# Peptides against a protein of PDB entry 5ZKO: the designs that were tried, part 3

Target 1, 44 residues: chain A of PDB entry 5ZKO
Amino acid sequence: SASNPRKFSEKIALQKQRQAEETAAFEEVMMDIGSTRLQAQKLR

## One batch from the design tools (peptide; made by RFdiffusion4, then SolubleMPNN)

Design b2_p21_1_s2
Fold by OpenDDE base, seed 2:
Structure b2_p21_1_s2 (fold): chain B 44 residues (1-44), chain C 44 residues (1-44), chain A 21 residues (1-21)
Amino acid sequence: as target 1 above (44 residues)
Amino acid sequence: as target 1 above (44 residues)
Amino acid sequence: MESQIAKLKQEIAALEAELAA
């Protein structure tokens, strides 16, 4: 709904938080992939 | 933790969902900004 | 990601300028 600039800035803050969480989740996946790959190499 | 490729694909799917939700939230805010701007212009 | 936030900031700044006029 229609909001004032202050409310919009609050939504930006929430968007930044969401982006940070998305980045953290991505990094976790990449770390797990790396660990799995390393383990697979050791088992060969 | 170390996972199999299927688990990775599931995590990637969840990540894509997060990205889609972030985009949807962005578009909602942009729409609200536009609506507010339009209203402000009408009131002048 | 960052581009969306940048766009939001830009649009809010524009709105604030319009409201102040």
Scores: peptide ipSAE 0.247, ipTM 0.688, DockQ to the pose 0.080
Fold by OpenDDE base, seed 4:
Structure b2_p21_1_s2 (fold): chain B 44 residues (1-44), chain C 44 residues (1-44), chain A 21 residues (1-21)
Amino acid sequence: as target 1 above (44 residues)
Amino acid sequence: as target 1 above (44 residues)
Amino acid sequence: MESQIAKLKQEIAALEAELAA
């Protein structure tokens, strides 16, 4: 079926949302790792 | 609270899944664009 | 991550230009 720019723009919006969610998940993991590392350093 | 490697691995796995889903969506849109372009070219 | 969105935008723009011709 023929696609149109509106459909593509909607797909881009969804892609941006997915990217934001992926970034948030990444940052959460990095924060947890950082906190854990800091704790480990304090226990040395 | 102290985080552990199991928790990290689970979160990383979820992140990889999210990345794969994002990539799949990207590829789907690219295919649609390509098909639409090809169709448009044939109609010229 | 940004590369995919950038590529999509580029391809959509190209398609729009083609459709306008």
Scores: peptide ipSAE 0.250, ipTM 0.700, DockQ to the pose 0.052
Fold by OpenDDE base, seed 5:
Structure b2_p21_1_s2 (fold): chain B 44 residues (1-44), chain C 44 residues (1-44), chain A 21 residues (1-21)
Amino acid sequence: as target 1 above (44 residues)
Amino acid sequence: as target 1 above (44 residues)
Amino acid sequence: MESQIAKLKQEIAALEAELAA
């Protein structure tokens, strides 16, 4: 069946969800790196 | 257990995969929009 | 990332306008 604007809006919603998940994963990695760096400094 | 650089590299690899998937989904939707537009023009 | 979503919104709006014409 033909694509329609409503279906496209649903795809945009999914795209926004993907973006949010990608951002969250990035932030988690950055936090872990920061924590590890702090721990390394304390042990020196 | 403490995070380590190897685990970070794995997380970064997953992040790159997510980015690629998001981009692929975007391009697919853009193609569908274009196709739908073309069809609409033909039917007018 | 946000730029892609913005582009999608723009193209969908254009399609909707064309369908209404």
Scores: peptide ipSAE 0.247, ipTM 0.697, DockQ to the pose 0.077
Fold by OpenDDE base, seed 1:
Structure b2_p21_1_s2 (fold): chain B 44 residues (1-44), chain C 44 residues (1-44), chain A 21 residues (1-21)
Amino acid sequence: as target 1 above (44 residues)
Amino acid sequence: as target 1 above (44 residues)
Amino acid sequence: MESQIAKLKQEIAALEAELAA
């Protein structure tokens, strides 16, 4: 049977969840890099 | 202990994998929308 | 990422319009 708009809206919701997870992961990496950089400066 | 470049590279690789999965999911939904549209046109 | 979601929303809206016609 044909996919309906409701099914597509659910897929969009899932896509938004994926985007949020990617953003969170990216921010975590950036924070870790920043902390590491600061730590390296302190040890210098 | 300070996170090392190897750990960062692994996290970046994981991030790229997530991005690829998100893109694949997006393309799949877009194809489904197109197929549904075509089907609706045929039934009209 | 955000552009993909925006595109999906646009295509779904277009599909809804077609189904209503």
Scores: peptide ipSAE 0.249, ipTM 0.697, DockQ to the pose 0.083

Design b2_p21_2_s2
Fold by OpenDDE base, seed 2:
Structure b2_p21_2_s2 (fold): chain B 44 residues (1-44), chain C 44 residues (1-44), chain A 21 residues (1-21)
Amino acid sequence: as target 1 above (44 residues)
Amino acid sequence: as target 1 above (44 residues)
Amino acid sequence: AERQKRLSEELALAQQRLAEA
């Protein structure tokens, strides 16, 4: 069954978008943790 | 309970490494798909 | 301590989402 190349490309694009969103969410959490650590260090 | 800052930083570093590995694996899959698509296009 | 706990939980959830992708 010829997986419709157009449908395949669309699925890939959606998957790339999802990956980017998940990466951004991870980085946001890491940034918050980093800022908290820096603040804790300043209070010492 | 003072989560040992050193242990916390180590866990974060390991998690960042894992994320990078997962991203690399995703990119590898996408590259394979891209090459397959190019080959299919050449056969048309 | 409570803020750090919340952030660690958020990190764990974010990592879980990446692992499930």
Scores: peptide ipSAE 0.206, ipTM 0.658, DockQ to the pose 0.086
Fold by OpenDDE base, seed 5:
Structure b2_p21_2_s2 (fold): chain B 44 residues (1-44), chain C 44 residues (1-44), chain A 21 residues (1-21)
Amino acid sequence: as target 1 above (44 residues)
Amino acid sequence: as target 1 above (44 residues)
Amino acid sequence: AERQKRLSEELALAQQRLAEA
């Protein structure tokens, strides 16, 4: 059916969005850890 | 506190696990789509 | 310890945002 390819593309797009959000959340936390370490180093 | 670093490391590990689970979910979706395409080709 | 506590809270908030999306 012609509808199936479009629905598949939508599922792929949604899954890619979830992956990007998970990556962004992880990178944000790691950036904050890095910033904290840099600040601690400056205070020493 | 000595407990905070360990708990934080566990939370980072959980975040990495979530990323891996999202990747696995994506691969499952792609495999399902691939199988559907193969079946459609066999019927032609 | 206080900095690590804040980072743990930030991670928890990030995970919550993803769960709500």
Scores: peptide ipSAE 0.218, ipTM 0.665, DockQ to the pose 0.128
Fold by OpenDDE base, seed 4:
Structure b2_p21_2_s2 (fold): chain B 44 residues (1-44), chain C 44 residues (1-44), chain A 21 residues (1-21)
Amino acid sequence: as target 1 above (44 residues)
Amino acid sequence: as target 1 above (44 residues)
Amino acid sequence: AERQKRLSEELALAQQRLAEA
């Protein structure tokens, strides 16, 4: 079967996008934790 | 609001799982590309 | 802080694996 380079490149691009989105979501969670901890520290 | 450490840990765990799944999916795509390329090379 | 550090390190390792693939 012809390695459809276009299909492969498209699959790779989609996976890269998904990984970037998941990384961003992870960073958001970490930021929320950090902000919450900082707020808790300020209230002591 | 009580920083629900359990909620944060759960969110982190979920995000780690998602990242692992996306990584595995990416590796699968790359393996498929690699196998296809290897097969194409063997036919040459 | 140590937990956050570990999580960031794990993320960095995951990103590195992707860069090496």
Scores: peptide ipSAE 0.184, ipTM 0.669, DockQ to the pose 0.039
Fold by OpenDDE base, seed 1:
Structure b2_p21_2_s2 (fold): chain B 44 residues (1-44), chain C 44 residues (1-44), chain A 21 residues (1-21)
Amino acid sequence: as target 1 above (44 residues)
Amino acid sequence: as target 1 above (44 residues)
Amino acid sequence: AERQKRLSEELALAQQRLAEA
């Protein structure tokens, strides 16, 4: 396989970036769940 | 926030799918690194 | 809270698998 260590490092870096973006999206969903629950609690 | 629990579940399911795909891609990169290293070792 | 806890744990496990690969 003609893929060199630099190319592997680039692939890994890209994957880490994607994972960070997915984590941020997940955290947004979790915060939205929490906020919705808090709002529901305040209205009771 | 008018987002209901079903919408949250859908968002989470989608995020899990994305994370699984990213994990598979990452594992492929790691296996490719390992395979390349093994090939280099065999040629020595 | 329990659901949020489970979801956060699942995220943590997924992140761990990526870190260990």
Scores: peptide ipSAE 0.191, ipTM 0.671, DockQ to the pose 0.043

## One batch from the design tools (peptide; made by RFdiffusion4, then SolubleMPNN)

Design b2_p23_2_s4
Fold by OpenDDE base, seed 1:
Structure b2_p23_2_s4 (fold): chain B 44 residues (1-44), chain C 44 residues (1-44), chain A 23 residues (1-23)
Amino acid sequence: as target 1 above (44 residues)
Amino acid sequence: as target 1 above (44 residues)
Amino acid sequence: RSEQRRKLIEMLKELRELLQEAA
């Protein structure tokens, strides 16, 4: 709640964590897509 | 891995889930900030 | 996401200033 600074700071920390996880997942997917594309090119 | 389409699709699904969680967390934090700001204004 | 991060930081800065003013 807005009335609880500790809980508020925890929400910020959790948001940052989720953002980092989302970024990591995105980067991993992009790497896999790149690898898949490279493999597909080799099959042509 | 790029060689496992099912695993690849799972990674995409996980990425979408994490993105949704990040968005939800952001919106919740923004709501709390707005509420806190309103309370702070009342104290002025 | 970059925009969200930017906006969050901006709002936190504004909140900090507001709270400091009220103190």
Scores: peptide ipSAE 0.221, ipTM 0.624, DockQ to the pose 0.115
Fold by OpenDDE base, seed 3:
Structure b2_p23_2_s4 (fold): chain B 44 residues (1-44), chain C 44 residues (1-44), chain A 23 residues (1-23)
Amino acid sequence: as target 1 above (44 residues)
Amino acid sequence: as target 1 above (44 residues)
Amino acid sequence: RSEQRRKLIEMLKELRELLQEAA
């Protein structure tokens, strides 16, 4: 419950973890796109 | 790899799933904050 | 995401203030 600071902080921590996972996944995708772009440029 | 569209699309889907999970977690936290605020206001 | 983070921080600040007033 929101009235339990310990449990509340745990929920916040979990939310931040999920945010970090989402960010990491996004960065991985962006790196792959970057690699594809580089490969395409080399073919020209 | 970025050169495999199928695998790339799967990575995008996974990223979107993680984003949705992060959003859901955020909304849950915000609901808890709202409930706590309501309780605090009732004490006044 | 930045907006969500901002909103969360603001709500936490408000919550802190409310709890301090009740104490």
Scores: peptide ipSAE 0.219, ipTM 0.623, DockQ to the pose 0.117
Fold by OpenDDE base, seed 5:
Structure b2_p23_2_s4 (fold): chain B 44 residues (1-44), chain C 44 residues (1-44), chain A 23 residues (1-23)
Amino acid sequence: as target 1 above (44 residues)
Amino acid sequence: as target 1 above (44 residues)
Amino acid sequence: RSEQRRKLIEMLKELRELLQEAA
């Protein structure tokens, strides 16, 4: 419940965790794209 | 590996899922904030 | 994402003020 600060703070923490996971996943994908592009360039 | 398109596409899908979860969590938090704010205003 | 973060922080600040006054 919103009226319980402890529970509320937990929701905030969870949200921040999910945000961090989204960011990490995005960065991983971008790294892979970079690697793939480099490989493709070398093969041509 | 970046060289495997299937695995790459899976990473993209995972990223999109995490993004959606982050958005959902954010919206939930915002709803709670709104509710709490309303309660606080009523108490004043 | 940046906008969401900004909005969240803003709302949390406002909420904190309200709660402090009500307490």
Scores: peptide ipSAE 0.224, ipTM 0.623, DockQ to the pose 0.151
Fold by OpenDDE base, seed 2:
Formats: structure tokens, C-alpha cells, sequence
Structure b2_p23_2_s4 (fold): chain B 44 residues (1-44), chain C 44 residues (1-44), chain A 23 residues (1-23)
């Protein structure tokens, strides 16, 4: 509830956590894409 | 692993899911902020 | 993501100011 500062701050913290998880997942995928690209280049 | 297309596609799907969750959480927080703002305005 | 983060920070700042005015 918006009227409960404690719960409000918890919601903000949870949102930040999810954002961080999304960023980490994105970076991991980008690393995998990089590796795949390198592998494909070596096959040429 | 980047060399496994099935697992790669799963990682992409997982990343998209996390992104969607982050967006949903953001929107929920924004709604709470809006409600809190309205309440604060009524106190003036 | 950057836009969402920016917007959130902006709204929190505005909310802080509003609450300070109401206090």
C-alpha cells in the first residue's frame, strides 16, 4: 500500500532487484552471443 | 551454452520474462507513487 | 531500462518534495 512507507520501500527494493536480474540476464545472453559469433567465425 | 540453440533460446525467453517482470513491477510502483502523491496533495 | 530508472528517480524526488511541503 502506498500509505505504508515500509511496504513502499520494499516494493522499490524489489523493483530494483528485478531490474538488476534483468540486466544480469541480458549481459549473460550477450556473452553467449559473442561466443557463438566467435565460433561461427572460426568455422570460416 | 552458446552452442546449444535450445538452451540459448531458453535463455532469451528467460531474459524476456525477467524484463517483463521488471516492467510490471515498475508500473506497479508508479501506481503506488501516484496514489501517495494524491494523498499528500489532499493533506495540503 | 535507463528511461524507467530515470523516471522512477524523478518521481521519487517529486514525491519527497511533496511530502516535505505537506509536513
Amino acid sequence: as target 1 above (44 residues)
Amino acid sequence: as target 1 above (44 residues)
Amino acid sequence: RSEQRRKLIEMLKELRELLQEAA
Scores: peptide ipSAE 0.224, ipTM 0.628, DockQ to the pose 0.135

## One batch from the design tools (peptide; made by RFdiffusion4, then SolubleMPNN)

Design b2_p25_3_s3
Fold by OpenDDE base, seed 5:
Structure b2_p25_3_s3 (fold): chain B 44 residues (1-44), chain C 44 residues (1-44), chain A 25 residues (1-25)
Amino acid sequence: as target 1 above (44 residues)
Amino acid sequence: as target 1 above (44 residues)
Amino acid sequence: VDEIEAHLDRLIELLKRLYERKQEQ
């Protein structure tokens, strides 16, 4: 069946949004790791 | 206007490159967390 | 220390889930 270009465009837009959200979530986790690492270093 | 297949191929290549870079960053972080966890365990 | 270890374990789990989702894109 012919790909609906509109549905395809929407799917790509949703994929880009999801990728941006996952990147932001990754950066947040990285900051939390950095904070936790700093806390662990204070125990030395 | 007709999608330029060359430009499409370039976009896909760039996406694959970014995915590979994100994978490498993840692996580096996992290694760092593993080291930090081991250090925390040694403090017990 | 135990709380830090538990937190690290949780962060590892979250990172693994994020990684898996990114690889599926």
Scores: peptide ipSAE 0.253, ipTM 0.656, DockQ to the pose 0.523
Fold by OpenDDE base, seed 1:
Structure b2_p25_3_s3 (fold): chain B 44 residues (1-44), chain C 44 residues (1-44), chain A 25 residues (1-25)
Amino acid sequence: as target 1 above (44 residues)
Amino acid sequence: as target 1 above (44 residues)
Amino acid sequence: VDEIEAHLDRLIELLKRLYERKQEQ
């Protein structure tokens, strides 16, 4: 099927958006892990 | 702009590198969570 | 303690889902 440049550009944009969302979600989880670890340490 | 195969290959290599880095970060976090979970279990 | 463990379990689940999505790219 012919490479539709518009579809290609759209796919790249969607991929970049998804990557950014996954990075943000990962960072959020990492912060939450850090908080939870700190809470666990306070129980020692 | 003409699809520069070299630039394409470089982008693919960078993407694979990023994926490997993200995998390594995930594994590190999983180990830390596992340790924290074990510590929490010992407090029971 | 039980709440912390439950929270950790949820975080593990979220991380696994994130990992799976990244592997599909």
Scores: peptide ipSAE 0.244, ipTM 0.651, DockQ to the pose 0.561
Fold by OpenDDE base, seed 2:
Structure b2_p25_3_s3 (fold): chain B 44 residues (1-44), chain C 44 residues (1-44), chain A 25 residues (1-25)
Amino acid sequence: as target 1 above (44 residues)
Amino acid sequence: as target 1 above (44 residues)
Amino acid sequence: VDEIEAHLDRLIELLKRLYERKQEQ
């Protein structure tokens, strides 16, 4: 079946959006790790 | 316009490189948080 | 200290899940 170019473009767009969301979630967790590390260091 | 196969191959290569860089960054963070966790455990 | 350790464990788990999702892309 002819891969509908519109369906392909939508799949790529959704994949890019998902990747951006995962990157943002990763950055948020990294910030939380940084904060938690700082708190742990203050206990020394 | 005929999507130039060379441009596609470059995009795929760049995507793979980005994924490898993100993996390396993740591994570094996992090591850091593991070290921080060990330090927190020593404070018990 | 115990609360910080528990928080770190949770963050590690979240990071692992994020990593797994990224590898599936």
Scores: peptide ipSAE 0.253, ipTM 0.657, DockQ to the pose 0.549
Fold by OpenDDE base, seed 3:
Structure b2_p25_3_s3 (fold): chain B 44 residues (1-44), chain C 44 residues (1-44), chain A 25 residues (1-25)
Amino acid sequence: as target 1 above (44 residues)
Amino acid sequence: as target 1 above (44 residues)
Amino acid sequence: VDEIEAHLDRLIELLKRLYERKQEQ
């Protein structure tokens, strides 16, 4: 059965959305790490 | 237009590259955090 | 210091989970 192009497009869109969300979450965590690292350095 | 198999292969290659780059970034951050954590532990 | 270490541990956990999800894609 010809895989429905609409279903594919929806799957790709969801995958892209998940990837974007994961990237944003990663960036947030990295920012928090940076802040935490700075705090740790201030304790030296 | 039938998505060109060549375009598909290129997209997959780019996706794999991006995934590898993201993996490397995660590994770098994990190393930095590990170092920072060790430093924090030494301050106890 | 203890609070910072605890926070770092939490961040590590978050990063690990994010890493795992990215590897599944």
Scores: peptide ipSAE 0.253, ipTM 0.658, DockQ to the pose 0.519

## One batch from the design tools (peptide; made by RFdiffusion4, then SolubleMPNN)

Design b2_p26_3_s1 (from b2_p26_3, 18 letters changed)
Fold by OpenDDE base, seed 1:
Structure b2_p26_3_s1 (fold): chain B 44 residues (1-44), chain C 44 residues (1-44), chain A 26 residues (1-26)
Amino acid sequence: as target 1 above (44 residues)
Amino acid sequence: as target 1 above (44 residues)
Amino acid sequence: AARKAAEKAKLAEQKKLKQLEAEEKK
């Protein structure tokens, strides 16, 4: 059956959402690291 | 407790792995769409 | 590097979505 373009669009949309969630998680980790570095710098 | 730089490095490494997995899944979806398009083009 | 990979993936997806929309209009 010809893969319904809508099904592909849904797969792409789902994958975009997952990538956005992973990006948000990455940014959170980077913010935590940045905050920790800033705190360590303030304590010196 | 001062977040052990090793723990941050591990978190970053884990996040990079997740992003790589999501990229691979994305590429798979894109290949499926590309293959379907190529097949449709061959049938015309 | 991860941000660049994500951006590259996003750009590839946008190009493909545009292609799919162009094919649906034909």
Scores: peptide ipSAE 0.192, ipTM 0.610, DockQ to the pose 0.023; fails the geometry check
Fold by OpenDDE base, seed 4:
Structure b2_p26_3_s1 (fold): chain B 44 residues (1-44), chain C 44 residues (1-44), chain A 26 residues (1-26)
Amino acid sequence: as target 1 above (44 residues)
Amino acid sequence: as target 1 above (44 residues)
Amino acid sequence: AARKAAEKAKLAEQKKLKQLEAEEKK
């Protein structure tokens, strides 16, 4: 299917959204690791 | 759950994998756009 | 490491955006 420029722009927008969501998920994981490490340090 | 360092490393590895997959999907979308444009130019 | 990965992802996204804009201008 000759994806018209509108369909391409939509695909790009969706992909940017996914990348942003993955970045947010990564930041959340890193924050959880950081907070857990901080808690573990406080308990030592 | 005090996620032990092993679980954290696993979470990071999974997240890196997801980011790599999202990057690959992005590159695929861009390649499809480029190839479609090239085909459209050949048909002009 | 996370910051560097995020920065690399942002840079890749910016490069992609620039390529799209360059292709839209053609």
Scores: peptide ipSAE 0.206, ipTM 0.629, DockQ to the pose 0.055; fails the geometry check
Fold by OpenDDE base, seed 3:
Structure b2_p26_3_s1 (fold): chain B 44 residues (1-44), chain C 44 residues (1-44), chain A 26 residues (1-26)
Amino acid sequence: as target 1 above (44 residues)
Amino acid sequence: as target 1 above (44 residues)
Amino acid sequence: AARKAAEKAKLAEQKKLKQLEAEEKK
């Protein structure tokens, strides 16, 4: 079935949003690790 | 609170899994778009 | 690794958008 180009653009937009959310979650995890490392270093 | 390195490694592993799943979903969407385009071209 | 994956995805999409625009101009 010829899928409508509009449906594909919507799927791509939704997938981009998901990828951005996953990137933000990754950055948050890395920030938490970084802050914990810095705190541990200050206590030494 | 000093988060346990084990908890960080687990969070990173989970996030890597999510990123891999999102990448696979993106590739699936792109494959669907490619296949639809090819089908439309064959019908012309 | 995440930045490289995001960059690769963005590059792939930009290439696809350029191809769509090139086909629409024909």
Scores: peptide ipSAE 0.183, ipTM 0.597, DockQ to the pose 0.020
Fold by OpenDDE base, seed 2:
Structure b2_p26_3_s1 (fold): chain B 44 residues (1-44), chain C 44 residues (1-44), chain A 26 residues (1-26)
Amino acid sequence: as target 1 above (44 residues)
Amino acid sequence: as target 1 above (44 residues)
Amino acid sequence: AARKAAEKAKLAEQKKLKQLEAEEKK
């Protein structure tokens, strides 16, 4: 059954969404680390 | 409780792993699309 | 470094999409 081009475009769209979500999660983790580091510096 | 620097490094490592896995999954999807397209062209 | 890695990944994806679009136009 010829893998419907619509199914491939959907797979690509889902993967792009996942990559965007993982990038956002990574940026959130990095912001949290930065904030915690700044707080630790203020307590010194 | 001071978020242990080991926990931050672990969070970063886990996020890098997830991003690498998502990139690999994306590359696999794109290879599958390319292979299917090539097969469809050979059948023409 | 993370933003550069994300930007590099996005650029690589855009290049791959452009290659696919160029192959589809052939």
Scores: peptide ipSAE 0.177, ipTM 0.602, DockQ to the pose 0.053

Design b2_p26_4_s1
Fold by OpenDDE base, seed 2:
Structure b2_p26_4_s1 (fold): chain B 44 residues (1-44), chain C 44 residues (1-44), chain A 26 residues (1-26)
Amino acid sequence: as target 1 above (44 residues)
Amino acid sequence: as target 1 above (44 residues)
Amino acid sequence: KEEEEKKKKEEEKFAKEMEELAKERA
């Protein structure tokens, strides 16, 4: 079954989207940690 | 609610795991593309 | 003093990482 080159380009595009979503989720977690640390510092 | 530092370290660890899984999935897609291209070249 | 300096450097590194993430989102 000739894997349609169009199907591969679509797979790559979907994987890039997933990587971007996981990166965004990581950044969100890091921002939450940062904000929590800043708040904890303000309370000391 | 003191975000337990243990909770943040756990969040980071989980996100790193997800990023590794997405990277592995990307590598698999690239290997599949590579193998398909090699097969297409052999048929030529 | 050395432990406090290490903690301060780690905090500074964390602050820089947060600043970089904030710049990348902007």
Scores: peptide ipSAE 0.204, ipTM 0.643, DockQ to the pose 0.049; fails the geometry check
Fold by OpenDDE base, seed 5:
Structure b2_p26_4_s1 (fold): chain B 44 residues (1-44), chain C 44 residues (1-44), chain A 26 residues (1-26)
Amino acid sequence: as target 1 above (44 residues)
Amino acid sequence: as target 1 above (44 residues)
Amino acid sequence: KEEEEKKKKEEEKFAKEMEELAKERA
């Protein structure tokens, strides 16, 4: 049925978006940690 | 403060877990699509 | 001195863990 491919592509696209959001959240965490370390280094 | 490194490592570990969960969910979606494609191929 | 050395070791361990994390991502 020709209707299934579009639903699958949408499902894949949605999952790729979630992975990108999780990657962005990870990078934010890493930047926060890096900034905190830099601040701690400046306070020494 | 010695408490900060453990909090950062915990934050990273939690984020890694989320990424792994999203990857597993992606693989499940891909398996579902693959199975459906295989079924569609068998019906031809 | 012992507390500062422990802090430095924890910081080094965390830096190594961050480096390994960066390598695994690459």
Scores: peptide ipSAE 0.223, ipTM 0.652, DockQ to the pose 0.028; fails the geometry check
Fold by OpenDDE base, seed 4:
Structure b2_p26_4_s1 (fold): chain B 44 residues (1-44), chain C 44 residues (1-44), chain A 26 residues (1-26)
Amino acid sequence: as target 1 above (44 residues)
Amino acid sequence: as target 1 above (44 residues)
Amino acid sequence: KEEEEKKKKEEEKFAKEMEELAKERA
């Protein structure tokens, strides 16, 4: 069964997109935590 | 509002887990593509 | 106060990490 290289490229691209989305979500969480921590420090 | 550090630790842990799951999914896709490519090479 | 200087260094490290993260998002 000839693996359609176009289908593989699409799978790779979609997976890279998901990884980027999860990275962005992680950065958002870290920024929220960081902002909260900075606020807590400023309130002391 | 005191950010509960336990909640932050949990958010970080969950996000790290998601990143690991997406990495595993990427590795699986790459292995499937690799296996198919090797099969195609063996059939030539 | 060695403890106050350690706390200040940790705050500076945290601020740098947050600045780096902010630059990566820009």
Scores: peptide ipSAE 0.195, ipTM 0.636, DockQ to the pose 0.045
Fold by OpenDDE base, seed 3:
Structure b2_p26_4_s1 (fold): chain B 44 residues (1-44), chain C 44 residues (1-44), chain A 26 residues (1-26)
Amino acid sequence: as target 1 above (44 residues)
Amino acid sequence: as target 1 above (44 residues)
Amino acid sequence: KEEEEKKKKEEEKFAKEMEELAKERA
């Protein structure tokens, strides 16, 4: 069977997109922690 | 409000687990591509 | 005083990391 390199490229692109979305979600969690710490410092 | 550092630590741990699962899924995709290429080479 | 200076340096590093993360998202 002729390898469909186009279909593999599409599968890789979708997986890279999911990894980028998980990275963005991690950064959002870190920003929430940072904001909470900064607010706690301002209230001291 | 007292920062619940235990809840932040738990949130970070869950996010790191999701990132590891996405990495494993990416490696599986790469193995599928490698297997398909190896099979195509054996049939030539 | 050494513990207070160390804590202040960690807080400054954290503030810089948060600023860099905010710039990368803009």
Scores: peptide ipSAE 0.182, ipTM 0.629, DockQ to the pose 0.046

